# Peptides against a protein of PDB entry 3HUF: the designs that were tried, part 9

Target 1, 320 residues: chain A of PDB entry 3HUF
Amino acid sequence: MWIIEAEGDILKGKSRILFPGTYIVGRNVSDDSSHIQVISKSISKRHARFTILTPSEKDYFTGGPCEFEVKDLDTKFGTKVNEKVVGQNGDSYKEKDLKIQLGKCPFTINAYWRSMCIQFDNPEMLSQWASNLNLLGIPTGLRDSDATTHFVMNRQAGSSITVGTMYAFLKKTVIIDDSYLQYLSTVKESVIEDASLMPDALECFKNIIKNNDQFPSSPEDCINSLEGFSCAMLNTSSESHHLLELLGLRISTFMSLGDIDKELISKTDFVVLNNAVYDSEKISFPEGIFCLTIEQLWKIIIERNSRELISKEIERLKYA

## One batch from the design tools (peptide; aimed at target 1 R27 S42 F77 K104)

Design b1_p10_3_s4 (made by RFdiffusion4, then SolubleMPNN; from b1_p10_3 with E10K)
Fold by OpenDDE base, seed 4:
Structure b1_p10_3_s4 (fold): chain B 320 residues (1-320), chain A 10 residues (1-10)
Amino acid sequence: as target 1 above (320 residues)
Amino acid sequence: LPDEELDADK
């Protein structure tokens, strides 16, 4: 989201979040959802128009800012952004940092993009929240993105966490839930005066981890925890592959259980299967190899003695 | 700059 701050108390020493929308900026406007008061003699009563666009789909993948348009309102002294005079028709900016000079004001408005991209694990949750979050200037999506800062876990009571949630945790994404999204929906008016009133997602995350025994204390407890082990997996999902890589596993891929030959078995400590294949093919598993699901693997890796546990399971099947 | 040159009269 866009945050503005200003030098010389021209914004009353407060940081403000700018959501997608249009703002009239000037000396003789009242601070509200569409106006930004800036007090200086060199600033016109109505000096500039800021227009922040809703996030694009591309912004979700890049973590780029919502487009920021600046138009001078035919002022005596003009408007500058990043030391360049704003054109008569206005200019649009995709830079993450904007130094906005209104007229001859010695103090600048500093706009900076705080990256916040929310990935959803569940398409129904995305459908429910995407519009509201986009109106907050927050890109949203389902796909994995390197720009993802937050991950929405769907609270299903009694269900195992999804592979997406596991991967989000290991890649150090802040996991949030519907309670945080609900809180975000309420802050739109309060953050006009103080950007610090934005709810801390990290507190939500800490509460999720504390109250759910399916999470280790930190991602660091799991990252490279299985270094030195080798696995084979069905080429099913990129997220599953990336998750196993983050565990420090050497990964081989195969297309079917029939592709698991003696050579692969000799180089592989265990086989990771999806739930559907595990349940359907349980009777036809290759002899002499440990097969498990990602969820079963997760239950092992969250334990303090994960390496010992996995070794015992591997040995149990080599001698069976 | 003199205050007058800084005043945006508009």
Scores: peptide ipSAE 0.248, ipTM 0.837, DockQ to the pose 0.550
OpenDDE base, seeds 1, 2, 3, 5: peptide ipSAE 0.247, 0.242, 0.246, 0.246; ipTM 0.835, 0.832, 0.834, 0.835

Design b1_p10_4 (made by RFdiffusion4)
Pose (drawn by RFdiffusion4):
Structure b1_p10_4 (pose): chain A 301 residues (1-255, 262-274, 288-320), chain P 10 residues (1-10)
Amino acid sequence: MWIIEAEGDILKGKSRILFPGTYIVGRNVSDDSSHIQVISKSISKRHARFTILTPSEKDYFTGGPCEFEVKDLDTKFGTKVNEKVVGQNGDSYKEKDLKIQLGKCPFTINAYWRSMCIQFDNPEMLSQWASNLNLLGIPTGLRDSDATTHFVMNRQAGSSITVGTMYAFLKKTVIIDDSYLQYLSTVKESVIEDASLMPDALECFKNIIKNNDQFPSSPEDCINSLEGFSCAMLNTSSESHHLLELLGLRISTFMKELISKTDFVVLNGIFCLTIEQLWKIIIERNSRELISKEIERLKYA
Amino acid sequence: SDLSEDDVDD
């Protein structure tokens, strides 16, 4: 999401989260959902228009920002962005840091992008919530992405968690649920400061894993719990390979050395396991000679 | 606001 703040007291010492849409910025304008008051001698009463475009699907994967546009409103002293004068017809920016000077004001409005891309575990969930989050400047998607910061698990309807959830937990993604999304549906009309929505997501995550037999205490105890073991799988996607790597496994991808060297086969007279079955063991017992002893029992037998 | 643009040299 986009945030602005400034030195001096030109934004009254406050920061602000800017959603997709348009803002009029100037000396004689009141701070509301569509105006930003910036007080300085050289800033025109109505000085600049900031237009933030809604996100594209590609941004969910790249982590790129919503397009930020600035128009100078035929002002007495002009507008610059990163020291470039804003021409007529305005300019658009896809960088993550923007220093915006209005007139001859010695203090710049500093706009910066905070990473926030939300992965859903369910297509019906994505379709229900995507437009809401896109209007806040939050890219969403279903497939794996390296720019994902949050993961929305399905309602844990007294049932097992999905591989997408296990993977998000291991790569240290913040896991959230419907209740946090309901909070996000509250905030479009609001004027709120930098980092306003982020801590609630962490609180939601910390609460989800508490008293939950689908999760251990932390991603740290899960990571490298199966070191010394090895495995094999058919056409391993880079995500499943990374998931198994995070467990400390040695992996051999296939399209007398696939059988005796390899302790077990991970799926989607050899011994086979699903990742769902592997997660049950990855939690269960205690030590490295216990939580990896049940897996060593399933091999010999 | 009590600020004017005339207080700034061209």

Design b1_p10_4_s1 (made by RFdiffusion4, then SolubleMPNN; from b1_p10_4, 4 letters changed)
Fold by OpenDDE base, seed 2:
Structure b1_p10_4_s1 (fold): chain B 320 residues (1-320), chain A 10 residues (1-10)
Amino acid sequence: as target 1 above (320 residues)
Amino acid sequence: SSLSLDDVPE
């Protein structure tokens, strides 16, 4: 989201969130959803127009800002952004920091981008929330992105957490739920005058972790916890592979259970299967190897003695 | 374009 603040008292000492939309900026406008009052004798009654676009799909992957357009309203002394005069037709900016000078005002309006990119685990939830979040200037998507700051957990009461949720947790992404999204949808008007009223997602995250026994206390408890072990994985999802890598596992991939030969077994401590293959192929599991699902592995790795637990399961099947 | 006196900063 874009946030503006200013030097001196020209914004009355307030920080303001600018959502996607159009704003008239000047001395003789009243602060509302489409106007920004700036108090200086050096500023025109109606001085500039700010236009913030909705986020693009590219912004979701890059963590770039919503496009910020500035137009001077034919003022005597013009408008500058980052010491450059705004062009006659207006200029568009993609920099994360903008110093906006209105006329000869000695104080600048400082616009800065607070990055927030929300990944969804569920396409139905994305479909429900994407429009509202885009109107807040928040990029949204389903695919993993290095720009992702928040992850929406699917609340299925009594179900195991998904691989996407496990991976988001290990990546140190802030996990949020539908309650936080609902809260975000209500703050739009209240944050116009005070940007500090924006809800903190970290409190939501802390509550999710505290109230769900399927999470360890920290990602650091799980990252590299299985260093030195080797697994074989059925080529199912990229997220599953990346999850196992973050556990510190050496990973071999195979396309079918028939590809699990004696050589692979000799180099592998256990085999990771998806739920469908695990349930359908129990009778055809290779002899002398421990097979488990990612969800079963997760239940082991969240324990403080995960290395001892996994070692005991490997030994139990090797001598059975 | 006559800038209205109103558009001039005081």
Scores: peptide ipSAE 0.031, ipTM 0.578, DockQ to the pose 0.095
OpenDDE base, seeds 1, 3, 4, 5: peptide ipSAE 0.028, 0.031, 0.028, 0.025; ipTM 0.567, 0.581, 0.569, 0.561

Design b1_p10_4_s2 (made by RFdiffusion4, then SolubleMPNN; from b1_p10_4, 5 letters changed)
Fold by OpenDDE base, seed 3:
Structure b1_p10_4_s2 (fold): chain B 320 residues (1-320), chain A 10 residues (1-10)
Amino acid sequence: as target 1 above (320 residues)
Amino acid sequence: SNLSLSDVPP
């Protein structure tokens, strides 16, 4: 989201969130959802127009800001952004930091981008929430992104956590739920005047992790916890591969269970399968191989003695 | 308690 602040009293000592929308900026406007009052004799009654666009798909992958358009409203001394005079037709900015000078005002409005990028675990939840979140200036998507700051866990009561949730946890992404999104949607009006009223997602995350026995105590307890072990994985998803990498596993990939030859068996401690393949093919598993699902592996990895549990299971099946 | 903007996760 865009946050604006300024030195001195020109913004009344307040920080303000700017959601996507259009703002008239000037000395003789009243603060509301479409106006920003700036207190200076050097500023025109109506000085500039700020227009913040909704996030693009590119912004989701880059963590870039919503496009910030600035137009001078035919003022005597113009408007500058980052020491450059705003063009007559207005200019658009994608920089994360904007120093906005209104006319000859000695104080600048400082706009900075606060990154919030929300990944969803499923398309249904994305479809439900994307419009509202985009109107907050929050990029949203389904695919993994290095720009992702938050991950929405699918809360089906009594269901196992998904691979996406497991991976988000190990990536140290803040896991949130629909309750946080509901809360976030309600504060939009309150944070217009006070950016400090933005809800803390970290408290939501702490509560999710603390109250759910399907999570380890920390990502650090799981990261590289299986270092030295080797697995083979059916080429299913990039997230599954990255999850296994974060566990410290050496990974071999195969296309079918028929590709699991003696050579692969000799180099592999266990085979990781998706649920569909595991359930359908469990009768045809090669002898002497420990086959498990990612969800079964996760149940082991959350245990304090994960390495011992894996070792025992490997031994049990190699020598059976 | 002024919740500092610092307490909102980055």
Scores: peptide ipSAE 0.008, ipTM 0.461, DockQ to the pose 0.021
OpenDDE base, seeds 1, 2, 4, 5: peptide ipSAE 0.007, 0.006, 0.005, 0.000; ipTM 0.450, 0.450, 0.452, 0.318

Design b1_p10_4_s3 (made by RFdiffusion4, then SolubleMPNN; from b1_p10_4, 3 letters changed)
Fold by OpenDDE base, seed 4:
Structure b1_p10_4_s3 (fold): chain B 320 residues (1-320), chain A 10 residues (1-10)
Amino acid sequence: as target 1 above (320 residues)
Amino acid sequence: SDLSLDDVPP
């Protein structure tokens, strides 16, 4: 989201979130959803127009800002952004930091991009929330992105967390739920005067972890917890691969259980399967190797003695 | 009169 603050109390000492939309900026406007009052004798009654576009799909992957357009409203001394005079037709900016100078005002409006990109675990929740979040200047998507800051967990009562949720947790992404999104949707008016009134996603995240026994206390409890073990990964997602890497596993990738020969069994501690392969091929599992799903692995990983538990299961099946 | 510098006649 875009946040503005200013020097010399020209914004009354307040910070403000700018959502996608158009704002008239000037001395003789009243602060509302479409106006920004700036208190200076050096600023025109109506000085500039700010237009913030909705996020693009590219912004979701890059963590780039919503496009910020500035137009001078035919003022005597013009408008500058990052020391450059705004062109007669207006200019557009994709920089994360904008120093906006209105006329001869010695104080600048500082606009900065607070990166917030929300990944969803499922398409249904994305479809429900994407439009509203985009109107807040928040890019949204389903695919993994290095720019993701938040991950919406699907709350299905009594279900195991998804691989996406597990991976988001280990990536140190702030996991949130629908309750946070609902709360976020209510703050639009309050943040006009005070950007600090944004809901705390970390409080939501702490509550999710505390109230769900499927999460360890921290990602650090799981990261590299299986260092020194080796696995064969069969027909799993890219997220599953990255998850296993974050656990510190040495990974061999295979397409079929038939690719697992005696030599591989001798070098591999266990086999990781997706649920479909596990359920369909459990009768044909190679003898002498421990086969499990990601969800079964996760249940072991969250335990304090995960290494001992895995070692016991490996030993049990080598001698069966 | 809360005249801005821009509202000052040339």
Scores: peptide ipSAE 0.028, ipTM 0.614, DockQ to the pose 0.424
OpenDDE base, seeds 1, 2, 3, 5: peptide ipSAE 0.019, 0.023, 0.024, 0.010; ipTM 0.573, 0.549, 0.582, 0.435

Design b1_p10_4_s4 (made by RFdiffusion4, then SolubleMPNN; from b1_p10_4, 4 letters changed)
Fold by OpenDDE base, seed 1:
Structure b1_p10_4_s4 (fold): chain B 320 residues (1-320), chain A 10 residues (1-10)
Amino acid sequence: as target 1 above (320 residues)
Amino acid sequence: SNLSLSDVPD
């Protein structure tokens, strides 16, 4: 989201979140959802128009800011952004930091991008929330992204957490739920005056971890916990691969159980399968190798003695 | 301080 601050108390010492929309900026406007009052003798009554666009699809993958348009409202001394005069028709900016000078005001409005990018675990939740979150200037999507700051887990009663949730946890993404999304939806009015009223997602995350036994105490408990082990993985998802990498595993990939030959078995401690293959083909598993699902692996990984548990299962099947 | 609104160029 865009946040504005200013020097010399021209914004009354307040930080403000700017959501997608249009703002008239000037000395003789009242602060509301479409106006930003600036207090200076060097600023016109109506000085500039700020327009913040909704996030693009590209912004979800890059963590780039919503496009910030600045137009001078035909003022005597114009408007500058990053020491450059704004063009007559306005200019658009994608920089994460904007120093906006209104006329001859010695104090700048400082706009900075606070990255917030929300990945969803399922398309239904994305469909429900994307429009609202985009109107807050928050990029949203389903696919893994290096720009992702938050992850919305799917809460189905009695279900295991998904691979997406497991991976989001290990890569230290802030896991959130529908309660946090609801808070985000309601803050739009409250943060007009005080940007600090933005709810802390870390508190939501802490509560999720504390109240769900499917999570370890920290990602650090699991990261590289299986260093030195080797696995073969059915090539199904990038998230599964990345998850296994974060566990410190050496990974070989295969497309079918028929690809699991004696050579692969000789260098592999266990095989990771998706649920569908595990359930349908368990009777045809190669002899002398431990096969498990990613969810079964996760149940082992969250235990304090994960290495011992895995070693015991490997031994049990090698000597059976 | 009542910054008088009058003296700013429009």
Scores: peptide ipSAE 0.048, ipTM 0.591, DockQ to the pose 0.298
OpenDDE base, seeds 2, 3, 4, 5: peptide ipSAE 0.047, 0.045, 0.048, 0.044; ipTM 0.585, 0.583, 0.593, 0.577

Design b1_p10_5 (made by RFdiffusion4)
Pose (drawn by RFdiffusion4):
Structure b1_p10_5 (pose): chain A 301 residues (1-255, 262-274, 288-320), chain P 10 residues (1-10)
Amino acid sequence: MWIIEAEGDILKGKSRILFPGTYIVGRNVSDDSSHIQVISKSISKRHARFTILTPSEKDYFTGGPCEFEVKDLDTKFGTKVNEKVVGQNGDSYKEKDLKIQLGKCPFTINAYWRSMCIQFDNPEMLSQWASNLNLLGIPTGLRDSDATTHFVMNRQAGSSITVGTMYAFLKKTVIIDDSYLQYLSTVKESVIEDASLMPDALECFKNIIKNNDQFPSSPEDCINSLEGFSCAMLNTSSESHHLLELLGLRISTFMKELISKTDFVVLNGIFCLTIEQLWKIIIERNSRELISKEIERLKYA
Amino acid sequence: DEILEEYEKE
């Protein structure tokens, strides 16, 4: 999401989260859902228009920002963005840091992008919530992405968690649920400061894993719990390979050395396991000679 | 705008 703040007291010492849409910025305007008051001698009453475009699907994967556009409103002293004068017809920016000078104001409005891309575990969930989050400047998607910062698990309806959830937990993604999304549906009309929505997501995550037999205490205890072991799988996607790597496994991808060297086969007279079955063991017992002893019992037998 | 005129004179 986009945020602005400034030195001096030109934004009254406050920061602000800017959603997709249009803002009029100037000396004689009141701070509301569509105006931003910036007080300085050389800033025109109505000085600049900031237009933030809604996100594209590609930004969910790249982590790129919503397009930020600035128009100078035929002002006495002009507008610059990153020291470039804004021409008529305005300019658009896809960088993550923007220094915006209004008139001859010695203090710049500093706009910066905070990473926030939300992965859903369920297509019906994505379709229900995507438009809401896109209007806040939050890209969403279903497939794996390296720019994902949060993961929405399905309602844990007294049932096992999905591989997408296990993977998000291991790669240290913040796991959230419906209750946090309901909070996000509150905030479009609001004028709120930098980092206003982020801590609630961490609180939601910390509460989710508490008293939950689908999760251990931390991603740190899960990571490298199966070191010294090895495995094999058919056409391993880079995500499942990375998931198994995070467990400390040695992996051999296939399309007398696939059998005796390899302790077990991970799926989707050899011994086979699903990742769902492997997660049950990855949690269960205590030590390295216990939580990896139940997996060593399933191999000999 | 008197504020802008005063600023230009400065």

Design b1_p10_5_s1 (made by RFdiffusion4, then SolubleMPNN; from b1_p10_5, 3 letters changed)
Fold by OpenDDE base, seed 1:
Structure b1_p10_5_s1 (fold): chain B 320 residues (1-320), chain A 10 residues (1-10)
Amino acid sequence: as target 1 above (320 residues)
Amino acid sequence: DKELEEFEKE
């Protein structure tokens, strides 16, 4: 989201969030959802128009800002952004930091981008929330992104956490739920006056982890916990692969159970399968190899003695 | 200040 602050108390010492939309900026406007009052004698009554666009798909992957358009409203002394005069037709900016000078005002409005990108675990939740979140200037998507700051956990009562949730946890993404999204939707008006009123996602995350026994206390408890072990994985998802990498596993990939030869078995401690393959092929598993699902692996990983547990399971199946 | 008067008219 865009946040504006200013020097010299020209914004009354307040930080303000700018959501996608159009704002008239000037001395003689009243602060509301479409106006920004700036207190300076060197600023026109109606000085500039700020227009913030909704996030693009690219912004979800890059963590880039919503496009920020500035237009001078035919003022005598014009408007500058980052020491450059705004053109007569307005200019658009994608920089994460904007120093906006209105006329001869010695104090600048400082606009900075606070990165917030929300990944969803399922398309249904994305479909429900994407529009509202985009109107807050928050990029949203389903696919893994290095720019992802938050991950929406699907709360199905009694279900195991998904691979996406496991991976989001290990990569230290802030896991949130629908309650946090609902809270975000309610603060839109209140944060006009004070950007600090944005809800703390870390508090939501802490509550989720505390109330769900499927999570370890920290990602650090699981990261590299299986260092020195080797697995073979059915090529299912990038998230599954990345999850296993974060566990410190050496990973070999295969396309079918038929590709598991004696050489692969000799180098592999266990095989990781998706649920569908595990359930359908359990009768045809290669001899002498331990096969498990990612969810079964996760149940082992969250235990304090995960290395001992996995070793015992490997041994049991070598002698069975 | 003439500059201030001009800013009051804008």
Scores: peptide ipSAE 0.047, ipTM 0.781, DockQ to the pose 0.154
OpenDDE base, seeds 2, 3, 4, 5: peptide ipSAE 0.040, 0.046, 0.042, 0.000; ipTM 0.761, 0.778, 0.770, 0.324; seed 2 fails the geometry check

Design b1_p10_5_s2 (made by RFdiffusion4, then SolubleMPNN; from b1_p10_5 with I3E Y7F)
Fold by OpenDDE base, seed 4:
Structure b1_p10_5_s2 (fold): chain B 320 residues (1-320), chain A 10 residues (1-10)
Amino acid sequence: as target 1 above (320 residues)
Amino acid sequence: DEELEEFEKE
């Protein structure tokens, strides 16, 4: 999201979130959803127009800012952005930091992009929330992205967390739920004068972790916890592969259970399968190899003695 | 030096 602040008292000492939309900026406007009051004698009554565009699909993958347009409203001394005079027709900016000078005002408005990109695990939830979040200047998507800052977990009572949720957690993405999204949707008006009124996603995350025994205490408890072990993985999602990498596993891939030969078994401590293959092919598992699902693996890795538990299961099957 | 804030007259 775009946040503006200013030196001195020209923004009344407060920071403000700018959502996608158009803002008239000047001395003689009242702060609302479309106006930004700036307190200086050196600025026009109506000095500039700021227009923030909704996020693009590219912004979700890059973590880039919503496009910021600035137009001078035919003022005597003009408007500058990053020390450059704004053109008569306005200029558009994709920089994450903008120093906006209105006329001869000695204080600049500092606009900075606070990255917030929300990944959804569930396409139905994305469909429900994407429009509203985009109107907050928050890029949204389903696909894994290095730019993701938040991950929406679906609260299904009694269900295991998904691989996406597991991976998001290990990536140190802030896990949030629908309650946080609901709260975000209500703050649009309240944050006009004080950006600090934005809901704390970290508090939501802490509450999720505290109240759900399917999470370890921290990602650090699981990252590289299985260093030195080797697994074979059925060709699954990229997220599954990346999850296993974050556990410190050496990973071999195979296309079918029939591809698991003696050589692969000799180099592999266990085989990771998806639920569908595990359930359907359980009777045809190769002898002498420990096969488990990612969800079963997750249940082991969240335990304090995960390495011991894995070792015991490997040994049990080698000598059976 | 109070930099005289040049009042932008409309």
Scores: peptide ipSAE 0.023, ipTM 0.648, DockQ to the pose 0.109
OpenDDE base, seeds 1, 2, 3, 5: peptide ipSAE 0.020, 0.019, 0.020, 0.006; ipTM 0.661, 0.654, 0.666, 0.391; seed 2 fails the geometry check

Design b1_p10_5_s3 (made by RFdiffusion4, then SolubleMPNN; from b1_p10_5, 4 letters changed)
Fold by OpenDDE base, seed 4:
Structure b1_p10_5_s3 (fold): chain B 320 residues (1-320), chain A 10 residues (1-10)
Amino acid sequence: as target 1 above (320 residues)
Amino acid sequence: DKEHEEFEKE
């Protein structure tokens, strides 16, 4: 989201979130959803127009800002952004940091992009929330992205957490739920005066982790917890591959169980399968190798003695 | 420098 702040009390010492929309900026406007009051004698009554666009699809993958348009309202001394005079027709900016100079005001408005990109694990939840979140200037999507800051877990009562949720947790994405999204949707008016009134996603995350035994206490408890072990991965998603890498595993990728010869078995501690392959191929598993699903592996790695548990299962099957 | 405050007079 875009946040503005300024020196010299020209914004009354407050930071403000700018949602997608149009704002008239000047000395003689009242702060509301479409106006930004700036307190300086060097600023025109109506000085500039800020227009923030809704997120693009590209912004979800890059974590780039919503496009920020600035137009001078035919003022005597004009408007500058990053030391450059704004053209008479206005200019558009995609930089994450904007220093906005209104006329001869000695203090600049500093606009900065606080990245918030929300990944959804469930397409139905994305369909429900995307429009509202985009109107807050928050990029949303389903696909994994390096720009993802928050992850909405699917709340199905009694279901195991998905691989997407597991991976989101280990990559230190803030996991949130529908309760946080609801709260976020209600604060739009209150954050006009004070950007600090944004709901704390970390508190929501802590509550999710505390109340769900399917999560370890921290990502750090699991990251590299299986360092020194090796696995073969068959017919697994990209998220599953990245998850196994974060566990510190040496990974070999194969297309079928038939690709696993005796030499490879001697160098591999266990085989990781998706649920469908595990269920279909369980009768044809190679002798002397431990095969498991990501979900079964997750149940082991969240235990305090995960390395011991894995070692026992490997030994049990090598000597059977 | 006090001189550059051009007051837009009403």
Scores: peptide ipSAE 0.032, ipTM 0.650, DockQ to the pose 0.121
OpenDDE base, seeds 1, 2, 3, 5: peptide ipSAE 0.024, 0.023, 0.021, 0.000; ipTM 0.675, 0.662, 0.654, 0.236

